# Ledger of designs, part 24: peptides against a protein of PDB entry 2XVC

Target 1, 50 residues: chain A of PDB entry 2XVC
Amino acid sequence: ITERELLDYIVNNGGFLDIEHFSKVYGVEKQEVVKLLEALKNKGLIAVES

## One batch from the design tools (peptide; made by RFdiffusion4, then SolubleMPNN)

Design b2_p17_3_s4 (from b2_p17_3 with T1L A6K K14R)
Fold by OpenDDE base, seed 5:
Structure b2_p17_3_s4 (fold): chain B 50 residues (1-50), chain A 17 residues (1-17)
Amino acid sequence: as target 1 above (50 residues)
Amino acid sequence: LDEYLKSGKPVKVRVVE
């Protein structure tokens, strides 16, 4: 999965992301999803609310 | 952040447009 694909998923999912669920459904390692999120964050494309 | 994101709980992500 690419950064753009993950971004599109987040948008289409109402801005919510369950990494555990995503990993199970799409077969992407959790660490890979986190890596992509951090890349998007560093580029100023997203802000993670925690 | 890493461990928080992997906790299995949904996270809210704000997309900057």
Scores: peptide ipSAE 0.551, ipTM 0.851, DockQ to the pose 0.142
Fold by OpenDDE base, seed 4:
Structure b2_p17_3_s4 (fold): chain B 50 residues (1-50), chain A 17 residues (1-17)
Amino acid sequence: as target 1 above (50 residues)
Amino acid sequence: LDEYLKSGKPVKVRVVE
């Protein structure tokens, strides 16, 4: 999955992401999802609320 | 943050417009 694909997914999912769930459904390792999120965050495309 | 994101709970991600 690419950064753009993940971004589109987040938008389509109302701005919510369950990495555990996503990993299971799409077969993408959690580490990879986090890596993509960090990239998006560093580029100023997203803000993660915690 | 890494462990938090992998906690198995939904995380709110705000897309910057």
Scores: peptide ipSAE 0.552, ipTM 0.851, DockQ to the pose 0.132
Fold by OpenDDE base, seed 3:
Structure b2_p17_3_s4 (fold): chain B 50 residues (1-50), chain A 17 residues (1-17)
Amino acid sequence: as target 1 above (50 residues)
Amino acid sequence: LDEYLKSGKPVKVRVVE
C-alpha cells in the first residue's frame, strides 16, 4: 500500500483508522501502516489525534 | 505513539487540506 492509498482510506473512513483491523483486512503489517502514517505526518498531510 | 496506534483501537487522524 502507498501513502496515497492509506490517506484515501482514512478520508473514506471518516478520519478514523484501526491499524489492527486494517492490518487484518488488507494484509499489511502493522509496522508498515505506522511507517506510512509517520511519513504522512512528517509531510504535514495528517495529524494524529491522541 | 507506536503502541497506541497498534492497540487495536480506532485512531482519529485529521487530514490536512
Scores: peptide ipSAE 0.550, ipTM 0.850, DockQ to the pose 0.142
Fold by OpenDDE base, seed 2:
Structure b2_p17_3_s4 (fold): chain B 50 residues (1-50), chain A 17 residues (1-17)
Amino acid sequence: as target 1 above (50 residues)
Amino acid sequence: LDEYLKSGKPVKVRVVE
């Protein structure tokens, strides 16, 4: 999965992301999803509420 | 943040338009 694909998923999912659930459904490792999120965050494309 | 994101709970992500 690419940064753009993850971004599109987040938008289509109402701005919410459950990494554990996503990992199970799409077969993507948790660390890979986190890496993509961190990239999006560092580029200023998203803001994670934690 | 890493452990938080992997906690199994949904996180809210705001997309910059």
Scores: peptide ipSAE 0.550, ipTM 0.849, DockQ to the pose 0.122

Design b2_p17_4_s1 (from b2_p17_4, 11 letters changed)
Fold by OpenDDE base, seed 3:
Structure b2_p17_4_s1 (fold): chain B 50 residues (1-50), chain A 17 residues (1-17)
Amino acid sequence: as target 1 above (50 residues)
Amino acid sequence: SQKEKDEEWFKEYREKL
């Protein structure tokens, strides 16, 4: 999965993503999801909701 | 993990899409 594909998923999912759930459903390693999310965050495309 | 919980939910910035 690419950064753009993950970003598109987040947008289509109302701006939210659960790492554990995504990993399980889409068969992507959790550490890979985190890596992509951190890249998106560093580029200012997403922010952690806290 | 605690790290995952801290980053579990994300919000997009539409102006940069």
Scores: peptide ipSAE 0.038, ipTM 0.534, DockQ to the pose 0.051; fails the geometry check
Fold by OpenDDE base, seed 4:
Structure b2_p17_4_s1 (fold): chain B 50 residues (1-50), chain A 17 residues (1-17)
Amino acid sequence: as target 1 above (50 residues)
Amino acid sequence: SQKEKDEEWFKEYREKL
């Protein structure tokens, strides 16, 4: 999965992302999801709400 | 670890314009 694909998912999911759920459904390691999220945050593309 | 604690909070986000 790419950063853009993850960003699109977050937007289309109302800003909500359950890492555990996403990992299971899309077959992506939790560590990889976290890595992508950190990249998105560091690039200023997403902000943590809660 | 601190990373593990942070991961528990990675739930809701907003796209920055």
Scores: peptide ipSAE 0.216, ipTM 0.661, DockQ to the pose 0.111
Fold by OpenDDE base, seed 1:
Structure b2_p17_4_s1 (fold): chain B 50 residues (1-50), chain A 17 residues (1-17)
Amino acid sequence: as target 1 above (50 residues)
Amino acid sequence: SQKEKDEEWFKEYREKL
C-alpha cells in the first residue's frame, strides 16, 4: 500500500484509521502502516488522535 | 522501543482537514 492509498482509505473511512484493525483486515504489516502514517503525519496530512 | 511507542501512542489517526 502507498501513502496515497492509505490517505484515501482514511478519507473514505470518515477520517479515521485504527492501525490494529487495518493491519488485520487488509493484511498489511503494522510496522508498514505505522511508517506510512508517520510519513503522512510529518507531511501535515493527518493528525494523531488522543 | 520506537515500535512499542508507535503501537501505544499512534494507534489511531484522523485526517487533518
Scores: peptide ipSAE 0.224, ipTM 0.687, DockQ to the pose 0.111
Fold by OpenDDE base, seed 5:
Structure b2_p17_4_s1 (fold): chain B 50 residues (1-50), chain A 17 residues (1-17)
Amino acid sequence: as target 1 above (50 residues)
Amino acid sequence: SQKEKDEEWFKEYREKL
C-alpha cells in the first residue's frame, strides 16, 4: 500500500484507524502501517489527535 | 514514549492539506 492509499483510507474512514484491524484486512505489518503513518505525519499531510 | 503510542490500537488523524 502506498502513502496516498493509506491517506485516502484514513479520510474515508472518518479520520480513524485501527492499526490492528488495518493490518489484518490489508495484510500489512503493523510496523509498516506505523512507518507509513509517521511518513505522512512528517510530511505534514496528517496530524495525530488521539 | 513514541513507541508506546505507536502501539496503540486506535489512532485518530486529520488531513492537514
Scores: peptide ipSAE 0.085, ipTM 0.579, DockQ to the pose 0.111

Design b2_p17_4_s2 (from b2_p17_4, 10 letters changed)
Fold by OpenDDE base, seed 4:
Structure b2_p17_4_s2 (fold): chain B 50 residues (1-50), chain A 17 residues (1-17)
Amino acid sequence: as target 1 above (50 residues)
Amino acid sequence: SAKEADEAYFKELKAKL
């Protein structure tokens, strides 16, 4: 999955991401999801709320 | 461990776009 694809998913899911669920459903390792999220955060495309 | 604690923290994320 690309950063853009993950961003689109988050947008379509109302800004919410369950990493455990996403990892299981889409077959992406949790570490990879976190890496992509950190990239999105560092680029100012998302802000972690909780 | 610190790694396990980090993974627990990132279990769910709510993001502002």
Scores: peptide ipSAE 0.120, ipTM 0.600, DockQ to the pose 0.037
Fold by OpenDDE base, seed 1:
Structure b2_p17_4_s2 (fold): chain B 50 residues (1-50), chain A 17 residues (1-17)
Amino acid sequence: as target 1 above (50 residues)
Amino acid sequence: SAKEADEAYFKELKAKL
């Protein structure tokens, strides 16, 4: 999965991401999802809370 | 890593764009 694909998913999911659920559904390792999220955050494309 | 995966197990993130 690319950063853009993950960003699009987050947008389409109302800004919500359940990492456990996403990993199970899309077959992406949780640590990879977290890595991509950190990249998106560092680029100012998302603000992570909760 | 296994540690990172474990830490992310219960995480639900709200993202503002």
Scores: peptide ipSAE 0.095, ipTM 0.629, DockQ to the pose 0.041
Fold by OpenDDE base, seed 3:
Structure b2_p17_4_s2 (fold): chain B 50 residues (1-50), chain A 17 residues (1-17)
Amino acid sequence: as target 1 above (50 residues)
Amino acid sequence: SAKEADEAYFKELKAKL
């Protein structure tokens, strides 16, 4: 999955991401998802809140 | 462990665009 694809997913999912669920459903390792999230955050494309 | 704690922390996230 690309950064853009993950961003689009987050947008389409109301800004919410369940990493465990996403990893299982889409076959992406959790570490990779986190890496992509960090990239998006660092680029100012998302602001992470939990 | 720290790894487990990190995984728990990142289990669910909200992202504002």
Scores: peptide ipSAE 0.088, ipTM 0.564, DockQ to the pose 0.036
Fold by OpenDDE base, seed 2:
Structure b2_p17_4_s2 (fold): chain B 50 residues (1-50), chain A 17 residues (1-17)
Amino acid sequence: as target 1 above (50 residues)
Amino acid sequence: SAKEADEAYFKELKAKL
């Protein structure tokens, strides 16, 4: 999965992402998701809420 | 291994768009 693909998923999911849920459903390691999220955060595209 | 390293600090996020 790429940064853009993950961002598109978040937008299509009402702007929300649960990392644990996503990892279980899509078979992507949490560490990989977090890596992509950190990039998105650093680019100002997402904000961490909890 | 990478699978063992569950060090995620945050669980949820919101897109700005």
Scores: peptide ipSAE 0.115, ipTM 0.630, DockQ to the pose 0.110

Design b2_p17_4_s3 (from b2_p17_4, 12 letters changed)
Fold by OpenDDE base, seed 5:
Structure b2_p17_4_s3 (fold): chain B 50 residues (1-50), chain A 17 residues (1-17)
Amino acid sequence: as target 1 above (50 residues)
Amino acid sequence: EQKRKDEEWFKKRKAEL
């Protein structure tokens, strides 16, 4: 999965992401999901609300 | 092994420029 694909998923899911759920459903390791999220955050494409 | 840094549920906001 790419950064853009993950970003699109977040947007289409109402801004919510359950890392455990996503990992189970899409077969992506949790550490890989976190890696992509950190990249998106560092690029200023997403922000954590709290 | 996976180390959890945050809660499992995350609220993410797409940055608006």
Scores: peptide ipSAE 0.053, ipTM 0.582, DockQ to the pose 0.113
Fold by OpenDDE base, seed 4:
Structure b2_p17_4_s3 (fold): chain B 50 residues (1-50), chain A 17 residues (1-17)
Amino acid sequence: as target 1 above (50 residues)
Amino acid sequence: EQKRKDEEWFKKRKAEL
């Protein structure tokens, strides 16, 4: 999965992303999801939500 | 340990797009 694909998923999912759920459903390892999220965060494309 | 903290910190994220 690419950064853009993950970003599109987040947008299409109402802005919400649960790492554990995504990993299980899409078969992507958690560390890979985190790596992509860190990249998106560093680019200012996503923010932490409580 | 850092992996664990990252996983917890990234549980919920919101797109700014």
Scores: peptide ipSAE 0.037, ipTM 0.585, DockQ to the pose 0.112
Fold by OpenDDE base, seed 3:
Parts: structure tokens; C-alpha cells; sequence
Structure b2_p17_4_s3 (fold): chain B 50 residues (1-50), chain A 17 residues (1-17)
């Protein structure tokens, strides 16, 4: 999965993503999801829910 | 087990790639 694909998923999922859930459903390792999310966050494209 | 490095939930799309 690419950063763009993950971002598209987040947008299509109402702006939300649960790392544990995504990993389980889509068969992507959690560390890979985190890596992609950190990249998106560093680019200012997403923010951590607070 | 994968240690949690960040919050489990993300939101607030600010831009598209």
C-alpha cells in the first residue's frame, strides 16, 4: 500500500483510521501502517486525534 | 507484539497528495 492509497482510505472512511483495525482487515503489518501514517503526518496531510 | 508508537486513531485530512 502507498501513502496515497492510505490517505484515500482515510478520506473515504470519514477521516478516521484505526491502526489495529486496518492491519487486521487489510493484512498490512501494523509497523507498515504506522510508517505510512508517520510520513503523512510529517507532510502535514493528517493529524493525530487528540 | 507491536508496541504502540502513536495514537491508534488519526483524522483531520489537511490536503491531498
Amino acid sequence: as target 1 above (50 residues)
Amino acid sequence: EQKRKDEEWFKKRKAEL
Scores: peptide ipSAE 0.055, ipTM 0.590, DockQ to the pose 0.117
Fold by OpenDDE base, seed 1:
Structure b2_p17_4_s3 (fold): chain B 50 residues (1-50), chain A 17 residues (1-17)
Amino acid sequence: as target 1 above (50 residues)
Amino acid sequence: EQKRKDEEWFKKRKAEL
């Protein structure tokens, strides 16, 4: 999965993403999801939900 | 499972293109 694909998923998922859920459903390692999310965050495209 | 330091929930940030 790419950063863009993950971002598109977030958009399609109401603007939210559960790392654990996504990992289990799509077979992507949690560490890989986090890596992509951190990249998106660093680029200012997403923010951590507090 | 070891608890991850990163938060598990993310939200899309509004940005201008």
Scores: peptide ipSAE 0.039, ipTM 0.558, DockQ to the pose 0.047

Design b2_p17_4_s4 (from b2_p17_4, 9 letters changed)
Fold by OpenDDE base, seed 5:
Structure b2_p17_4_s4 (fold): chain B 50 residues (1-50), chain A 17 residues (1-17)
Amino acid sequence: as target 1 above (50 residues)
Amino acid sequence: SKKEEDEKYFKELKEKL
């Protein structure tokens, strides 16, 4: 999965992401999802609220 | 270290585009 694909998923999911659920459904390791999120945050494309 | 595999981890995110 790419950063843009993850960003699109977040938008389409109302800004909510269950990392465990996403990992299980899409077959992506949790640490890889977190890595992509950190990249998006560092680029200023997302803000973490909780 | 790595979190437990069965631990739920949630994020609330805001798009800045």
Scores: peptide ipSAE 0.064, ipTM 0.594, DockQ to the pose 0.106
Fold by OpenDDE base, seed 4:
Structure b2_p17_4_s4 (fold): chain B 50 residues (1-50), chain A 17 residues (1-17)
Amino acid sequence: as target 1 above (50 residues)
Amino acid sequence: SKKEEDEKYFKELKEKL
């Protein structure tokens, strides 16, 4: 999965991401999801609220 | 903490675009 695909997913999911669920459904390692999120945050594309 | 445990599995995010 790309950063853009993850960003699009977050937008379409109302800004909510269940990392465990996403990992299981899309077959992406949890640490890979976290890495992508950190990249999005560092680029200023998302802000983590909780 | 419970919050830390929740943050391990869940993220609420604001898209800034």
Scores: peptide ipSAE 0.059, ipTM 0.548, DockQ to the pose 0.104
Fold by OpenDDE base, seed 1:
Structure b2_p17_4_s4 (fold): chain B 50 residues (1-50), chain A 17 residues (1-17)
Amino acid sequence: as target 1 above (50 residues)
Amino acid sequence: SKKEEDEKYFKELKEKL
């Protein structure tokens, strides 16, 4: 999965992400999901609210 | 790929685009 694909998912999911659920359903390692999130955050594309 | 079921971890995210 690409950063853009994850971003699109987040947007389409109301800004909510269940990391374990996503990992399980989409077959992406949790560490990879977190890595992608950090990249999105560091690029200023998302902000973590909680 | 890992498929765990033992811990719920949630993030609320705000897109800035």
Scores: peptide ipSAE 0.074, ipTM 0.590, DockQ to the pose 0.109
Fold by OpenDDE base, seed 3:
Structure b2_p17_4_s4 (fold): chain B 50 residues (1-50), chain A 17 residues (1-17)
Amino acid sequence: as target 1 above (50 residues)
Amino acid sequence: SKKEEDEKYFKELKEKL
């Protein structure tokens, strides 16, 4: 999965992400999801609210 | 695992586009 694909998912999911659920459904390691989120945050494309 | 039980797996995110 790419950063853009994850960003699109987040937008389409109302700004909500369940990392455990996403990992199971899409077959992506949780560590990889976290790394993608960190990249999106560092680029200023997302902000973590909670 | 116990380690994972201590971690938060739900995130509320705001897109900034």
Scores: peptide ipSAE 0.082, ipTM 0.584, DockQ to the pose 0.103

Design b2_p17_5_s1 (from b2_p17_5, 5 letters changed)
Fold by OpenDDE base, seed 3:
Structure b2_p17_5_s1 (fold): chain B 50 residues (1-50), chain A 17 residues (1-17)
Amino acid sequence: as target 1 above (50 residues)
Amino acid sequence: MKLKIKVTEEGYKYLAE
């Protein structure tokens, strides 16, 4: 999965992301999801609210 | 881990490109 695809998912999911659920459903390692989130955050494309 | 993510204006512009 790419950064763009993850960002698109977040938007379509109302901004909510359950890392464990996402990992199970899409077969992506939890650490990979976190890596992509950190990249999006560092680029100023997202901010984690809670 | 359940997160609430804010997509910035830049994030929306990124997707629109």
Scores: peptide ipSAE 0.771, ipTM 0.935, DockQ to the pose 0.923
Fold by OpenDDE base, seed 4:
Structure b2_p17_5_s1 (fold): chain B 50 residues (1-50), chain A 17 residues (1-17)
Amino acid sequence: as target 1 above (50 residues)
Amino acid sequence: MKLKIKVTEEGYKYLAE
């Protein structure tokens, strides 16, 4: 999965992301999801609210 | 872990490209 694909998913899911669920459904390691989120955050594309 | 993410204006512009 790419950063773009994850960002698109977040948008289409109303901004909500369940890392555990996402990992299971899309077969992506949880640490990889976190890595992608950190990249998106560091690029100023997202902010974590809660 | 369940998160609520805010997509910034830059984020939306990124997707629109």
Scores: peptide ipSAE 0.771, ipTM 0.935, DockQ to the pose 0.924
Fold by OpenDDE base, seed 1:
Order: C-alpha cells, then structure tokens, then sequence
Structure b2_p17_5_s1 (fold): chain B 50 residues (1-50), chain A 17 residues (1-17)
C-alpha cells in the first residue's frame, strides 16, 4: 500500500483509522501502517488527533 | 489502536493533484 492509498482510505473513512482492523483487512503489517502514517505526518499531510 | 486523523489542507491538495 502507498502513502496516497492510505491517505485516501483515511479520508473515505471519515478520518478514523483502526490499525488493528486495517492490518487484518488489507494484510498490511501494523508497523508498516505506522510507518506510512509517520511519513504522512512528517510531510504535513495529516495530524493525529487521538 | 483506533486513531482519529485530521487531514490537513496540504493533504487534500495532495490528493487533488
């Protein structure tokens, strides 16, 4: 999964992301999801609210 | 872990490109 694809998912999911659920559904390791999130955050494309 | 993510204006611009 790409950063763009994850960002698109987040938008389409109302800004909510369940890392555990996402990992199970899409077969992506949790640490990979976190890595992508950190990349998006570092690029100023997202902010984690809670 | 359940997260609430805010997409910034830059994020939306990125998707629109």
Amino acid sequence: as target 1 above (50 residues)
Amino acid sequence: MKLKIKVTEEGYKYLAE
Scores: peptide ipSAE 0.771, ipTM 0.935, DockQ to the pose 0.916
Fold by OpenDDE base, seed 5:
Structure b2_p17_5_s1 (fold): chain B 50 residues (1-50), chain A 17 residues (1-17)
Amino acid sequence: as target 1 above (50 residues)
Amino acid sequence: MKLKIKVTEEGYKYLAE
């Protein structure tokens, strides 16, 4: 999965993301999901609220 | 781990490109 695809998922899911659920459903390692989130955050495209 | 994420204006512009 790409940064763009993850961002699109977040938008379509109302901003909610369950890392463990996402990992199971899409077959992406949890550490990879975190890496993509950190990239999005560092680029100023998202902010983690809670 | 469940997160609530805010997409910034820049994030929406990024998707629109």
Scores: peptide ipSAE 0.771, ipTM 0.935, DockQ to the pose 0.928

Design b2_p17_5_s3 (from b2_p17_5 with H4K E16K S17E)
Fold by OpenDDE base, seed 5:
Structure b2_p17_5_s3 (fold): chain B 50 residues (1-50), chain A 17 residues (1-17)
Amino acid sequence: as target 1 above (50 residues)
Amino acid sequence: MKLKIKVTEKGYEYLKE
């Protein structure tokens, strides 16, 4: 999965992301999801609220 | 872990490209 794909998913999911669920459904390691989130955050594309 | 994420204006502009 790419950063763009994850960002698009977040938008289409109303801003909610369940890392455990996402990992299981899409076959992406949890640490990879976190890595992508960190990249999006560092680029100023997202902010984690809670 | 369940997160609530805000997409910034920059994020939305990025997706328009």
Scores: peptide ipSAE 0.763, ipTM 0.929, DockQ to the pose 0.917
Fold by OpenDDE base, seed 3:
Structure b2_p17_5_s3 (fold): chain B 50 residues (1-50), chain A 17 residues (1-17)
Amino acid sequence: as target 1 above (50 residues)
Amino acid sequence: MKLKIKVTEKGYEYLKE
């Protein structure tokens, strides 16, 4: 999964992301999801609210 | 872990690119 694909998923999911659920459904390691989120955050594309 | 994420204006510009 790419950064763009994850960002698109977040938008289509109303801004909500369950890392555990996403990992199970898409077969992506939780560490990889966190890595992608950190990249998006560092690029100023997202901010984690809660 | 459930997160609420804000997509910035920069994020939206990135997607419509």
Scores: peptide ipSAE 0.763, ipTM 0.930, DockQ to the pose 0.913
Fold by OpenDDE base, seed 2:
Structure b2_p17_5_s3 (fold): chain B 50 residues (1-50), chain A 17 residues (1-17)
Amino acid sequence: as target 1 above (50 residues)
Amino acid sequence: MKLKIKVTEKGYEYLKE
């Protein structure tokens, strides 16, 4: 999965992301999801609210 | 782990490109 694809998912999911659920559905390791989120955050594309 | 993510204006612009 790419950063763009994850960002698209976040937008289409109303900003909510369940890492456990996402990992199971898309077959992406949880640590990979976290790394992608960190990249998106560091690029200023997202902010974690809660 | 459940998160609430805010997509910034920059994020939306990125997706439009």
Scores: peptide ipSAE 0.763, ipTM 0.929, DockQ to the pose 0.924
Fold by OpenDDE base, seed 1:
Structure b2_p17_5_s3 (fold): chain B 50 residues (1-50), chain A 17 residues (1-17)
Amino acid sequence: as target 1 above (50 residues)
Amino acid sequence: MKLKIKVTEKGYEYLKE
């Protein structure tokens, strides 16, 4: 999964992301999801609200 | 872990490209 794909998912999911659920459904390691989120955050594309 | 993510204006512009 790419950063763009994850960002697109987040947008289409109303900003909600359940890492547990996402990992299970899409077969992406939690570590990878977190890495992608960190990248998106560092690029100023997202901010974690809660 | 459930997260609420804010997509910034920059983020939306990124997707628009």
Scores: peptide ipSAE 0.763, ipTM 0.929, DockQ to the pose 0.930

Design b2_p17_5_s4 (from b2_p17_5 with H4K E9P Y12L E16A)
Fold by OpenDDE base, seed 2:
Structure b2_p17_5_s4 (fold): chain B 50 residues (1-50), chain A 17 residues (1-17)
Amino acid sequence: as target 1 above (50 residues)
Amino acid sequence: MKLKIKVTPKGLEYLAS
């Protein structure tokens, strides 16, 4: 999955992301999801609220 | 882990491009 695809998912999911659920559904390692989130955050595209 | 993510205006602009 790309950064763009993850960002799109987040938007379409109301801003919510369950890393465990996402990992299981999309077959993406949890650490990879976190890596993508950190990239998005570093680029100023997202902010993690809680 | 369940997270609440804020997509910034820049993020929305990115998706629109």
Scores: peptide ipSAE 0.766, ipTM 0.936, DockQ to the pose 0.921
Fold by OpenDDE base, seed 4:
Order: C-alpha cells, then structure tokens, then sequence
Structure b2_p17_5_s4 (fold): chain B 50 residues (1-50), chain A 17 residues (1-17)
C-alpha cells in the first residue's frame, strides 16, 4: 500500500484508523502502517489526535 | 491501536492533485 492509498483510506474512514484491523484486512505489517503514518506526518499531511 | 487522525489542508490538497 502507498502513502496516498493510506491517506485516502483515512479520509474515507472519517479520520479513524485501527492499525490492528487495517493490518489484518490489507495484509500490511503493523510496523509498515506506522512507517507510512510517520511519513504522512513528516510531510505535514496528517496530525494524530488520539 | 486505534487512532483519530486529522487530515491537514495540505493532505486534502495532496489527494485532490
């Protein structure tokens, strides 16, 4: 999965992301999801609220 | 881990491009 695809998912999921669930559904390692989130954050595309 | 994420204006612009 790409950064763009993850960002699109987040938007279409109302801003909510369950890393455990996402990992299981999309077959992406949890650490990879975190890596993508860090990239999005570092690029100023997202901010983690809670 | 369940997260609530804010997509910034820049993020929305990115998706629109």
Amino acid sequence: as target 1 above (50 residues)
Amino acid sequence: MKLKIKVTPKGLEYLAS
Scores: peptide ipSAE 0.765, ipTM 0.936, DockQ to the pose 0.923
Fold by OpenDDE base, seed 1:
Structure b2_p17_5_s4 (fold): chain B 50 residues (1-50), chain A 17 residues (1-17)
Amino acid sequence: as target 1 above (50 residues)
Amino acid sequence: MKLKIKVTPKGLEYLAS
């Protein structure tokens, strides 16, 4: 999965992301999801609220 | 782990491009 695809998912899911669920559904390792989130955050594309 | 993420204006611009 790409950063763009993850960002698109987040937007279409109202900003909610269940890493455990996402990992199982898309077959992406949890650590990879976190890595993508950190990249998005560092690029100023997202902010993690809680 | 469940997260609530805010997409910034820059993030929205990125997706629109």
Scores: peptide ipSAE 0.766, ipTM 0.936, DockQ to the pose 0.911
Fold by OpenDDE base, seed 5:
Structure b2_p17_5_s4 (fold): chain B 50 residues (1-50), chain A 17 residues (1-17)
Amino acid sequence: as target 1 above (50 residues)
Amino acid sequence: MKLKIKVTPKGLEYLAS
């Protein structure tokens, strides 16, 4: 999964992301999801609220 | 872990491009 795809997912999911659920459904390692989130955050594209 | 993520204006513009 790409950063763009993850960002698109987040938007379409109302800003909510369950890393455990996402990992299971899309077959992406949790560590990879976190890595992508960190990239998005570092690029100023997202901010984690809670 | 469940997260609530804010997409910034920059993020929205990125998706619109």
Scores: peptide ipSAE 0.765, ipTM 0.936, DockQ to the pose 0.920

Design b2_p17_6_s1 (from b2_p17_6 with W4R H12L A16K)
Fold by OpenDDE base, seed 2:
Structure b2_p17_6_s1 (fold): chain B 50 residues (1-50), chain A 17 residues (1-17)
Amino acid sequence: as target 1 above (50 residues)
Amino acid sequence: MKLRIKVTEKGLEYLKE
């Protein structure tokens, strides 16, 4: 999964992301999801609110 | 872990490219 794909998912999911759920459904390791989130955050594309 | 994520305007613009 790419950063763009994850960002698109977040938008389409109303800004909510369940890492556990996402990992299971899309077959992406939790560590990879977190890594992508950190990249998105560092690029100023997202902010984690809660 | 469940997260609430704000997509910035920059993020939205990025998706339009």
Scores: peptide ipSAE 0.763, ipTM 0.929, DockQ to the pose 0.915
Fold by OpenDDE base, seed 3:
Structure b2_p17_6_s1 (fold): chain B 50 residues (1-50), chain A 17 residues (1-17)
Amino acid sequence: as target 1 above (50 residues)
Amino acid sequence: MKLRIKVTEKGLEYLKE
């Protein structure tokens, strides 16, 4: 999954992301999801609220 | 881990491209 695809998923999921669920459904390692989130955050595209 | 993500205006504009 690309950064763009993850960002699109987050938007279409109402801004919520369950890393455990996402990992299981899409077959992406948890650490990879976290890395993508960090990249999105560093680019100023997202902020983690809770 | 369940997270609430805020997509910034920059993020939304990025997706429009």
Scores: peptide ipSAE 0.763, ipTM 0.929, DockQ to the pose 0.906
Fold by OpenDDE base, seed 1:
Structure b2_p17_6_s1 (fold): chain B 50 residues (1-50), chain A 17 residues (1-17)
Amino acid sequence: as target 1 above (50 residues)
Amino acid sequence: MKLRIKVTEKGLEYLKE
């Protein structure tokens, strides 16, 4: 999965992301999801609220 | 872990490109 794809997912999911659920459904390692989130955050594309 | 994520205006614009 790419950063763009994850960002698109987040938008389409109303800004909600369950890392455990996402990992299971899409077959992406939790660590990889976190890495992508950090990249998105560092680029100023997202902010983690809670 | 459930996260609430704010997509910034920059993020939304990025998706439009």
Scores: peptide ipSAE 0.763, ipTM 0.929, DockQ to the pose 0.920
Fold by OpenDDE base, seed 5:
Structure b2_p17_6_s1 (fold): chain B 50 residues (1-50), chain A 17 residues (1-17)
Amino acid sequence: as target 1 above (50 residues)
Amino acid sequence: MKLRIKVTEKGLEYLKE
């Protein structure tokens, strides 16, 4: 999965992301999901609220 | 781990490209 695809998923999911659920459903390692989130955050494309 | 994420205006513009 790419950064763009993850960002699109977040938008379409109302801004909610369950890392454990996402990992199981899409077959992406949890550490890879975190890496993509950190990239999105560092680029100013997202902010983690809680 | 469950997260609530805000997509910034910059993020929304990024998806339009």
Scores: peptide ipSAE 0.762, ipTM 0.929, DockQ to the pose 0.917

